Peptides against a protein of PDB entry 7Q4I. Designs and how they scored, part 50

Target 1, 281 residues: chain A of PDB entry 7Q4I
Amino acid sequence: HENSTIAERLYSEVRVLCWIMTNPSNHQKKARHVKRTWGKRCNKLIFMSSAKDDELDAVALPVGEGRNNLWGKTKEAYKYIYEHHINDADWFLKADDDTYTIVENMRYMLYPYSPETPVYFGCKFKPYVKQGYMSGGAGYVLSREAVRRFVVEALPNPKLCKSDNSGAEDVEIGKCLQNVNVLAGDSRDSNGRGRFFPFVPEHHLIPSHTDKKFWYWQYIFYKTDEGLDCCSDNAISFHYVSPNQMYVLDYLIYHLRPYGIINTPDALPNKLAVGELMPEI

## One batch from the design tools (peptide; aimed at target 1 R67)

Design b2_p22_6_s3 (made by RFdiffusion4, then SolubleMPNN; from b2_p22_6, 13 letters changed)
Fold by OpenDDE base, seed 2:
Structure b2_p22_6_s3 (fold): chain B 281 residues (1-281), chain A 22 residues (1-22)
Amino acid sequence: as target 1 above (281 residues)
Amino acid sequence: EEKEKKEFEEIRKEIEELLKES
């Protein structure tokens, strides 16, 4: 028998709205598999697209499709969330339709933080933005206050936020958030291990898969090791996860158990005051 | 996965070029 009491508590206390970046061509190919796997563990799940899909619960945003419109789609997605869903959750996760997320581990990371703290988390990259920005593919999560500041303070001001829909989605939102004093949080665990990953587990866990010259090592904000020390035991996300691998991960994480091994969760940390962050490691 | 990784690398390079021009 499984004891999920603490996970149920966190589900209620750390409410997460997940919005999935998708397009009409991926509704059946990718997005539906998110809905059938990890997306079920969000408090609210919305698919942001250019076309409505009632079966998927997809929203048609007033944007075009293609990579050149990803920033436009992100802006419209958060506008839609602010208008319709800002009180439905405490935290607002962006993920791609090939991102896999362990939502319980995200709730654990977020638990000490106030949703009224202007902060966001993800895989922090160092280029282009002074405080860093969060990798788009790994997924990133905004506090309710961060969403408010983004939509109300940043988006209406072309000096704070790019009005054009072109550019790197994750860099552009990172610039906007910095300009309204939303803090780029540290998502690492107490051992300094990362939780959000812009690649599949295999690429992070196996040193032979990454050339030391690979751009990722120049982009990562915090120094990280390869191998088993790369990744928190409470890792949150992986990117480039195929639809089939989503079901494999769901099985491995939530169903497969080594007989006779009991995992006891660590105690929850103390809650932080509004505006307070966990000490950097 | 390798194709997606390469695609991501290409996007990052393109962004770097665009930022240098701005």
Scores: peptide ipSAE 0.017, ipTM 0.507, DockQ to the pose 0.056
OpenDDE base, seeds 1, 3, 4, 5: peptide ipSAE 0.025, 0.012, 0.008, 0.020; ipTM 0.606, 0.442, 0.407, 0.548; seeds 1, 4, 5 fail the geometry check

Design b2_p22_6_s4 (made by RFdiffusion4, then SolubleMPNN; from b2_p22_6, 11 letters changed)
Fold by OpenDDE base, seed 1:
Structure b2_p22_6_s4 (fold): chain B 281 residues (1-281), chain A 22 residues (1-22)
Amino acid sequence: as target 1 above (281 residues)
Amino acid sequence: EKKEEEEFKKILEETKELLEES
C-alpha cells in the first residue's frame, strides 16, 4: 500500500511540461526509454528533434543536427512551447535524452514559487554569466514567466540573445535569461545539498579522488560536498543515465521499499508572492 | 558539453578503480 495523496496534489498544483532534447538517431535508442520511465510523470512530455516521430511524440524543429546546433534547438523548442503549450503547464523543464528526473522532487522544490516569478532552476554554474547559469546536462526548469521573457523579450533582440545557433547551449540561454531579468534560483535543499546533478549518482555519491583541478569544482556556483552528503534526499536529476539505468532507477525509487520503514514527508512551505525567492542558505 | 563528457568518462574510470580497490 502506498499513500500518494501529496504527490497527486502537487501533480495538479505544480504542472510541469518536460521537453527532451533528442535527435532521430536517438529516438529508439534513448528517448523512448525516457517516455517509458520518468517522462510519464510529467504533466506533458514533448521530444524536440529534427524529425517528427508520432510514436514518440517528437516534434521536428527547423534546425540541423549536431552539437553545434543545440542552442538553435533550445531556441526553437521554447518558441514552439510558447506558441502551442505556454498554458499547458506552470513550469517548463529542459532535459537531455540521457537525463533522469524525479519529477515529484522537482514539484516539491517549485511548490512555493509562483510561475509568474521570472526564475529558473538547475545545477548552477558560475563562469561566463554574472548571476550564474544552469548546467545543460543536469536539466533546468523555467517558470512560465521566464519562458515568456525568453521568447518574447530576449530572442527577438540580438543584443540580449545570440542570434547564431553556435555556442554552449546552457551558457547562451543563461546570458539571455539574465538579460531579461530572469533570476537564476538556488535549487539546494534546506541542508544546502544540491538537487540537480550533471553526472550519474555514482559520481556524486562516491568521494572521487578527482584532482582539485577538476573543472567541475571551478564551475559549481555553490560549494558542494562529495560522498553521502553530496546530494539531497530530494534530488531531482542526474545526467549520463543509460537507458538500462533509467529502468533501474525507476525500480529503486518508485518500487523498491524497505519493509517497515515509512517516510513522513516534510510539511509544504508557505507559498511565496510573485517575485519572491526562498532565502539563500 | 564535450568537455563535460570527456571529464565524465575520466571520472567514471577513476570511480571504477576506487570501487575495485575498496
Scores: peptide ipSAE 0.027, ipTM 0.593, DockQ to the pose 0.119
OpenDDE base, seeds 2, 3, 4, 5: peptide ipSAE 0.016, 0.011, 0.024, 0.022; ipTM 0.458, 0.419, 0.585, 0.548

Design b2_p22_7 (made by RFdiffusion4)
Pose (drawn by RFdiffusion4):
Structure b2_p22_7 (pose): chain A 281 residues (1-281), chain P 22 residues (1-22)
Amino acid sequence: as target 1 above (281 residues)
Amino acid sequence: SHEEWDNFYQEEHEEWEELNNS
């Protein structure tokens, strides 16, 4: 048994819309498993694709397939969400079909922040954007105000926002958001442990690649060695998670528990004013 | 297994740099 009253209260207080980038080849192989595991825990779940699908109720964006159109799919998905869902949620998560999200921990992190604060959260990388950009695979989440500025202020101005549909989707949205005064939030916990992860848990708990010019150690905005200390007890996301591993993480996180060890929740911080972020770690 | 995964992640990363340079 489990008492989930606290999480149910946050479910209504911190509405999270989750959109999943997918394609027809992945509808049954990957996107289905996201819907059956962590997708159903979002306030609203949307599969953004280039073709329709009964099972997923997928939205067909006017965008071709291929890695060269991922940026186009991101722009069209946020335009669609602004057009049809801007008042349906407070927070707007972009995730791949190989991202796993503990949605309850996302509501815990977002609780103190105003949806009117122009901010987005994720795993923060240093290159290409002064204030940093968020890993597309780890998932990144925008405030309602961040979605408004992206669709209303950044997309119509080609100098602020790349008009072609090519490029690294996460780097480009990082540039458009910096250009419209959307803050790159700090998603680490109060102990400085990460919540958003671009790899599976083993790769952060046991870093095999050892600061040998591997791209991750160069890209990470906040320096860490990782290891057994890498990860928060309220981590939000992992990536490169196979469809089978979606169900395993669900089982180990939500079902399996050591008897007599009761997780006691940390108190929720007080709400913040518009434009305010938590004290820096 | 760890080596194979490091290689895979590195290849995936380089593909992102190629797209940024295009």

Design b2_p22_7_s1 (made by RFdiffusion4, then SolubleMPNN; from b2_p22_7, 14 letters changed)
Fold by OpenDDE base, seed 5:
Structure b2_p22_7_s1 (fold): chain B 281 residues (1-281), chain A 22 residues (1-22)
Amino acid sequence: as target 1 above (281 residues)
Amino acid sequence: SDKEFEERYEKEFEELLKLENE
């Protein structure tokens, strides 16, 4: 037995469209497993590809495949969303076909914010963009206003947004968003723990798993610890999650329960005004 | 430069991809 009343409320009040970055070779290999696991908890789920797949709900974007086309695919994906789906959700999540997302935890983080606030969230990195940018692999979520500004104000202006399709997609969107005054939000919980993660849980939870010279430690915007304090109890995403691991995570998070332990959710915070952010930690 | 940035990102992406495949 479970009580999901508050989760159902947030499903209605904090509507999330999830778009998944994929390609035709990964439709069956990876993307379908997203659809069968965490993707079903999005209000709307769309797979952005170069080929249409009606079974998967994949859209054929007018882009080529390959690493050098990821930025092009991201631009076309958000153009497609703006044209067809801008009113279908309040928040718009980009994830990869090997990203796992706990959508309920994302709704909890987003609840106080207005979708008319120009803001986006994810795993914030500090290089290249003054305010920071969100790691592509961890997934990042834009408010409706952020999507509008990106598509309507940034994309049409080569001075604000890179016109070609080359470059790191997460950095390029970060530059574009900064140029139209979309704020790079802080996704950490009240204890200062991260919620979006660019690696699997093991890489974050196990102390000294990576060398101190690993680039990640130079890229993170906020100080983070390893071990159990690395990650919020309300963590949102992990990357490099295999198809099999997605089913394991679904089982562990939504089915496996320690008998006699009841989780009581915290009270929802007050809603913020348009343009207002949560206080700094 | 944009080129230097792309080269750094590509290298880091390759490192991440390696981690995914391990």
Scores: peptide ipSAE 0.013, ipTM 0.513, DockQ to the pose 0.060
OpenDDE base, seeds 1, 2, 3, 4: peptide ipSAE 0.013, 0.011, 0.012, 0.021; ipTM 0.453, 0.458, 0.444, 0.571; seeds 3, 4 fail the geometry check

Design b2_p22_7_s2 (made by RFdiffusion4, then SolubleMPNN; from b2_p22_7, 13 letters changed)
Fold by OpenDDE base, seed 4:
Structure b2_p22_7_s2 (fold): chain B 281 residues (1-281), chain A 22 residues (1-22)
Amino acid sequence: as target 1 above (281 residues)
Amino acid sequence: EAEEFDKKVEEDFKKLEELNNK
């Protein structure tokens, strides 16, 4: 018997809208598998595309396809969310159609924060943006206030937010959010372990898999180790997850249990005031 | 699989750098 009482409480108290970056060619190949796995655990799930798909619940945004239009798609996605869904959730996750997310672990991280705090979380990178920005592939989550500031204050002002649809979407949103005083939060756990990962678990868990000159080590905002200490026991996301790997992860995380091992969840932290962040580690 | 992953990551990184340099 599994006791889900705390997870059910957090599902109610920490409402998450997940929007998935996809395109028409990936609706059946990738996005459908998100909907069939981790996307079911979001309070609201929306697929942001250039074409409508009623089976997927995909929205046709007024944008072109291709990597050069991802920033345009991100802007239109958040406009759509603000117009139609800003009150449907407290937190707004962007993920790719090959990102896997443990939504319960994200709710646990977000629990102490007010959704009226202008903050966002993800895998923080240090280049281009002074406070850092969140890696697009790992997924990133905005508070309701962060979405409001992005759409209402940043997007209409070309001095605060790039009007063109060119640029890296994660860097450009990071610049816009910084310019409206949305804080780039620390998503690490109490042990300093990361929770959002821009690669598959294997690439983070296996030491010396990458050269020390690998760009990731220069991009990561916080120092991180490889191996078993790389990753929080409450990890939130992984990227480059194939459709088959999504089902494997879903089984391993939610169904496979070692008999006789019972994990007791940590006590929930105290809630923070509006504008307050957890202490840096 | 690892080689294909590394190639994809490198291609994605190069694309991000190109986008940031424009």
Scores: peptide ipSAE 0.305, ipTM 0.837, DockQ to the pose 0.603
OpenDDE base, seeds 1, 2, 3, 5: peptide ipSAE 0.280, 0.304, 0.111, 0.299; ipTM 0.825, 0.834, 0.705, 0.835

Design b2_p22_7_s3 (made by RFdiffusion4, then SolubleMPNN; from b2_p22_7, 17 letters changed)
Fold by OpenDDE base, seed 5:
Structure b2_p22_7_s3 (fold): chain B 281 residues (1-281), chain A 22 residues (1-22)
Amino acid sequence: as target 1 above (281 residues)
Amino acid sequence: KAKEFEEKAEKDFEELLKLENA
């Protein structure tokens, strides 16, 4: 018998709204596979698009399509969330329609934090933003207070947040969040292993799989090694996951079991006060 | 496989750099 009691507790205590960046051409090709796999483990799942789709639960945002409008779509997505859903969750995850997320591992990471703490988590990159910013592809999660500050304090002020829709969406939100004192958290585990990944597991797990000149090694905020020490046993996300790979990952993580091996979860950490962060490792 | 991934990731990165330098 599987014991999910702790996961059920965290589902209730660490409520996550997942919004998926998509477009009408990807509703059937990609987004529906998110809905059929990891997206069903979110407390609320919304697909942010330019066209409504009632089968998908897709919202038509007042934005154009294309990469040049991703920042515009991100701004409108968080405006929509703030207006309609700010009390439906404690944490607000952005993911792409080819991101895979282990939501239980994200709830475990978030458990000690107050949703009233102005913080966000993801794969932290060092360029362009002094405190760092979270890679868009790996997905990033904002506290309720971070969403409030972004929508109410940052977006209305062109000095704090870019008013046009151009630019890299992850860098631009990172600049806006820094300007309203939302902290770029450390998502690493107690061993210093990453939890949010901008690539599939294969590219992180295999030593010397990428060139040492690969841009990723210059962009990562925290030094990481390749191999088995690359990735937390409680990893949260992977990017560039095909629809077929989503079903494989869902099977491997939630169904496939080595007979006779029982994994006992670690004790939950103590809850932090509002504004308190876990010590950096 | 690795090379195809690197090429895709490089392309996505180049597009990101264009967006940041605009």
Scores: peptide ipSAE 0.164, ipTM 0.796, DockQ to the pose 0.777
OpenDDE base, seeds 1, 2, 3, 4: peptide ipSAE 0.149, 0.156, 0.230, 0.158; ipTM 0.783, 0.786, 0.816, 0.786; seed 3 fails the geometry check

Design b2_p22_7_s4 (made by RFdiffusion4, then SolubleMPNN; from b2_p22_7, 14 letters changed)
Fold by OpenDDE base, seed 4:
Structure b2_p22_7_s4 (fold): chain B 281 residues (1-281), chain A 22 residues (1-22)
Amino acid sequence: as target 1 above (281 residues)
Amino acid sequence: SDEEFEKKVEEDFEKLEKLNEA
C-alpha cells in the first residue's frame, strides 16, 4: 500500500539518463549489480566501457582502461550521449560502478530547474576550479544544455578543454564546464545538508570517525557536519558501495518500513526560469 | 573494514592528486 503518484510524475517530468563508468573486468563484478538495483530507476541506463556487452548494455568507447584514462572516457561518453541520446533525457548523471543513487531524490532536487539552464550538480569541491567542481565518485548530473555546451563548445577548443586524456576526470570536466559558463550548482537541501556523498553512509553519519586532517574537510566546498545532520533526508548518492551493500541499501530504502510512520512529501517548489538558480542557503 | 576503506580512499586521493599535478 504505497502511493507513488508523485514519484511517477517526477519520473515523467524529470527524465534522467544515467551513464555508469565501468571497465570489462567489472561488468559482472560491479556494473551488473548497479543494473539490478538503483540503475533500474533511471529513465535510461548506459554502461560506458572499453568493451561492448549486450547483456549489460555496455558501450565500447575508443579509450584505454585505467585511472589515467578516465578523463578520456568521460569525454567520449558525453560525445556518445550527445550524438545518440541528447533528447532521450533532460538530465545526464555520471556515476561509478560502486556509486549508489536514490534517483527519486535527484529528480526532486532537479524539478525546479530547466534542463536548458547551463548547470550541473554533485558533491562540490573547492580546489583547482574557481566555482568548484563536482567529485567524480559521488556522481554528478549535467543539464541537457550543460552537455551541449560541454560537447559542442568546450571539447573542440583546446583553450577551453584539455585535449589529452591525462588529469583527474572530475577536475578536468569542471574546468571545461566553467570555461563555457556552465554553473556549478548547490545541491544542498533547504536545511543546508548535503545530498551527494563521496563515501559510504557510515563514514558520513558517524561523528569523529575521520581525522580532522582528513583531506575531505579541505576539499569540500560547503561547510558540513558529521553525524545525523551531515546528510539530507533526501540524500542522492554514496560512493564506495560494494555490490552486497547495493542490495542492502535497496532493501532499506525501498522495502523496509517502520509500521505506523507515514512520511508526507514536501510540496514541490515553483519551477525556475531558464538560467535561474535556487538561492544559496 | 573501516581500515580497508580508509586505505582505499587515501590511495584514490593520492592517485587523483598525482593526476592533477601532471
Scores: peptide ipSAE 0.282, ipTM 0.844, DockQ to the pose 0.648
OpenDDE base, seeds 1, 2, 3, 5: peptide ipSAE 0.261, 0.007, 0.260, 0.262; ipTM 0.836, 0.514, 0.836, 0.837

Design b2_p22_8 (made by RFdiffusion4)
Pose (drawn by RFdiffusion4):
Structure b2_p22_8 (pose): chain A 281 residues (1-281), chain P 22 residues (1-22)
Amino acid sequence: as target 1 above (281 residues)
Amino acid sequence: EHEELEEKIMEDYEEDQELIEE
């Protein structure tokens, strides 16, 4: 048994809309398993694709397939969400079909922040954007105000926002958001442990690649060695998670528990004013 | 399985770099 009253209260207080980038080849192989595991825990779940699908109720964006159109799919998905869902949620998560998200921990992190604060959260990388950009695979989440500025202020101005549909989706949205005064939030916990992860848990708990010019150690905005200390007890996301591993993480996180060890929740911080972020770690 | 996953991560990284360079 479990008492989930606290999480149910946050479910209504911190509405999270989750959109999943997918394609027809992945509808049954990957996107289905996201819907059956962590996707159903979002306030609203949307599969953004280039074709329709009965099972997923997928939205067909006017965008071709291929890695060269991921940026186009991101722009069209946030335009669609602004057009049809801007008042349906406070927070707007972009995730791949190989991202796993503990949605309850996302509501915990977002609780103190105003949806009117122009901010987005994720795993923060240093290159190409002064304030940093968020890993597309770890998932990144925008405030309602961040979605308004992206669709209303950045997309119509080609000098602020790349008009072609090519490029790294996460780097481009990082540039458009910095150009419209959307803050790159700090998603680490109060102990400085990460919550958003671009790899599976093993790769952060046991870093095999050892600071040998591997791209991750150069890209990470906040320096860390990782290891057994890498990860928060309230971590939000992992990536490169196979469809089978979605169900395993669900079982180990939500079902399996050591008898007699009761997780006691840390108190929720007080709400913040518009434009305010938590004290820096 | 572990080595295949590391290869996949590197393949995706290199493809992103090619897109950034274009």

Design b2_p22_8_s1 (made by RFdiffusion4, then SolubleMPNN; from b2_p22_8, 9 letters changed)
Fold by OpenDDE base, seed 1:
Parts: structure tokens; sequence; C-alpha cells
Structure b2_p22_8_s1 (fold): chain B 281 residues (1-281), chain A 22 residues (1-22)
């Protein structure tokens, strides 16, 4: 028997719209597996593509395909969300079709924050943007106010937001959000452990798995440890997760239980005022 | 498998850097 009372409460109080970056060639190969696994735990799930797919719930955005159009697709995705879905959720997650997300852990992180606070969360990187930006692959989540500021204030102004569709998607949105005073939040837990990860669990959990010269160590905004101390017990996302690995993770996280071990959840923190952030560790 | 994924990650970063330079 499982007690999901707190998770059900957070599902109602911390509403999350998840939009998935995909393309027509990945609808069947990748995106459908997101829908069949972690995506079903979002309050709303939308696939952003260049072609409509009613079985997948994919939207055809007016953009081309390819890596050079990812920024264009992100802009159009958030415009679409603002026009049609801004009141359907409190928080708006971008993820790739090979990102796995534990939505309950994201709701727990977001619970104290007002959706009217101009803030977004993810794996924070330090280059190119003064306050940092969130890695695209790890996924990032905007408050409703952050989406409003992005679409209404930033996108229409070429001085605040790049008008061209080229560029690194995550860097460009990071610049735009900074220019409209959307804060790059700290997603770390109370122990200083990360929650959003731009790689598979194996790459973060295994000590010395990557070379010390690996670019990630230069990009990460907050210092992180290797091994089991790398990752929060309430980790939110991993990237480069294959379709098969999504089903494995779904089983391991939601079904597999060590008999006789009962996890007691921590108490929910106090809610913050509008504009207030959790203290940095 | 690890080496293949690491290579892909590096290629992805190189592509992102190229796009940032445009």
Amino acid sequence: as target 1 above (281 residues)
Amino acid sequence: EKEELEKKIEEDLEELKKLEAE
C-alpha cells in the first residue's frame, strides 16, 4: 500500500505544464515514450514540433527543423503557451524528448514559491549570462510570471531578446529572461546537492567518470561533488535518457521498493511572498 | 557505450558553441 496524499496535494497546488521539444522524426521514436512514462505525471503535457500529431498531442509550430532552429522553436513554444495555456498551470517546464523528469520532486522544490514571482529553475551554468542560465538538456521551469515577462516584454524587443532563430537556445532564453529581471533560481536542496542534471545518472553518480578537464566542471554555476553526494535524494531531471531507460527509471522510482524501508517525507517549507526566494546555501 | 555518449555530449557542446558565435 502506498500513501500518495502529499503528492496528490502538490499535484493540485503546484500545477505544472510540461512542454517537450521534439520533431516529427522523433514522435514515435522518443516523444511517445515520454508520454507513456514521466509525462503522464504533468498536469498538462504538450509536444512542440513542426508537425501536428493528434495521437501524441503534438503542436505544429511555424519553425523549421534542425539544431539551428531550437531557439526559434522555444520562442514559438512559449508564445503558444502564453496564448492558449497560461492559466492552465502555475509552472512551465521545458524538457527534451530524451529528458526524464521526476515531477513530484519538482513540485516539492517549487512549492514555497509564488508563480507570480519572476523566477526560473534548472541546472545553472555560469558562462555568457551574468546571473547564469539554465542548461537546455536538463530542462528548465519558468513561473507563470516569468513566461509573461518573456513573451510580452522580452520577445517583442530586439534589444532584450534575439530576434533571429539562431543561437544556443538555453543561452538565448537566459539572456532574455535576465533582461526582464527574471531571476535564475537556485535549484539545489538543503544539503547543496543538485536537482537538475544535464547527463544520465551514471555520469553524475560514478566518481571520476568524467575527466577533470571535462567542460561541465567549468560551466556549472555551483560547485558539485562527485559520487552519491552529487545528487539530491529529491533529484528532478536527467538528460540523454533513452526510451528504454525511461521505462527502467519509471519502474525503479515508482514501483520498485525495498521491503521494510519506509520513507517519511520532510515537512513542507513555509510559502514565500511574491518576489521572495529561498536563502542561498 | 560511455565513450559514445561522451563523444555525443562533446559534439553537442561544439554545435552549441558554433551557434553562439553566429
Scores: peptide ipSAE 0.268, ipTM 0.826, DockQ to the pose 0.820
OpenDDE base, seeds 2, 3, 4, 5: peptide ipSAE 0.252, 0.244, 0.232, 0.238; ipTM 0.820, 0.820, 0.815, 0.816

Design b2_p22_8_s2 (made by RFdiffusion4, then SolubleMPNN; from b2_p22_8, 11 letters changed)
Fold by OpenDDE base, seed 3:
Structure b2_p22_8_s2 (fold): chain B 281 residues (1-281), chain A 22 residues (1-22)
Amino acid sequence: as target 1 above (281 residues)
Amino acid sequence: DKEELDKKIEEDIKEILKLLEE
């Protein structure tokens, strides 16, 4: 009963490889539910782990487990992608096994950009990195050129990229990307509303749900509102989403419809030249 | 529930801060 022609077009024109940060203990508990929900809407889906799982399509990276090895896993994941999959997509999304992503909304955001533009998008945080960095939990997406620069130019140079596997994963990749002139893009919509979120929808949608002293308000790069104005109508991601909540979100977003309400999509913007960004809001 | 999730978030940021000091 629905018309998906535009979504199908964007699926073809804005190819996204999604890699999921996981571990062997979460293959069945979390990762398989990503595969059964939003992950099926990626052009390619890979689970990055320390153990191979053919049922899940998990890759065993040469890294240890634990939070102290997440940076090491991210480096090895992008090395693996560059070696085996750099031409399989135009954009490369990192997400956690408890991140939920509306891939169609991400394709819409990415549509005007060239994959040869050195840029990446996510929930931008301001500390530690001058241009900002993207929150790891909200997920972040690199252009093909950004992946190339990261793997070929940054990773081999200890002055540009941390050689150790320790450190905050999202901060460390943010430093590396800045050092090779990959731009931290603005993922906000035309109304200035965010698209990538480091928490569940409830934490963003409910006014005064969090304390004013909550660290998040000091970390966000762009000013944001609470309530219904917090979030774009084309929001892309949420974090801390349980496996059960993934199925609920899938139902609410893709299946549940208010009878008699027809949504007309906005027109696609003009494509940008290589190296060009959307104007700041 | 909300309280449990808030605790988890606070624990996660503390861990990240520790990782930044390494």
Scores: peptide ipSAE 0.378, ipTM 0.892, DockQ to the pose 0.864
OpenDDE base, seeds 1, 2, 4, 5: peptide ipSAE 0.377, 0.020, 0.280, 0.016; ipTM 0.891, 0.546, 0.856, 0.596; seed 2 fails the geometry check

Design b2_p22_8_s3 (made by RFdiffusion4, then SolubleMPNN; from b2_p22_8, 11 letters changed)
Fold by OpenDDE base, seed 1:
Structure b2_p22_8_s3 (fold): chain B 281 residues (1-281), chain A 22 residues (1-22)
Amino acid sequence: as target 1 above (281 residues)
Amino acid sequence: EKEELEKKIEEDIKKLEELLKK
């Protein structure tokens, strides 16, 4: 027997629209596995592509395919969301078709925040953007107000937001959001452990898995450790997750239970006023 | 599989850095 009462409450109070970055070649290979696993726990799930797919619920955005068009696709995705879906959710998650997300843990992190607060969360990187930016692969979540500011204030102004479709998608949205005073939030838990991860769990959990010269250590905004203390018990996302690994993670997280161990959830924090953030750790 | 993924990750960041120079 599972007691999902708190999770059900958060599902209703912290509404999340998940949009998945994909392409026509990945609809069957990757995107459908997101839909069959963690994507079913979003309040709304949309696949953003260059071709329509009614079986997948994929939208054809007016952009080309390839890495050089990811920024263009992100801009058009958020325009589409703002036009059609801005009131369907409180929070708007971008993820890749190889990102795995524990949506309940994201709702827990987001619960104290007002969706009218101009904030976004993810794995914060330090280069190129003064306040930092969120790693594209780990996924990032915008408040409703952040989406409004991005689409209405930033995108129409070439001085605030890059008009060309080229560039690093995550850096470019990070610049745009900074330019409209959307805050790059701290997604770490109360122990200072990360929740959004740009790699698979194995790469974070194994001590000394990466060389000290690995770019990640130069990019990460907050100091992080490797090993069992790398990751929050309430981790939200992992990247480079294969379709098969998505089903394994779904089983391990939602079905596999150690008999006789009952986890009591922490109390929900107090709700913050509009514009308030959690204290930095 | 690990080495292949590590290579992919390294390639991905290099491509991103190249895009930032344009």
Scores: peptide ipSAE 0.407, ipTM 0.900, DockQ to the pose 0.835
OpenDDE base, seeds 2, 3, 4, 5: peptide ipSAE 0.314, 0.032, 0.171, 0.184; ipTM 0.871, 0.675, 0.810, 0.802

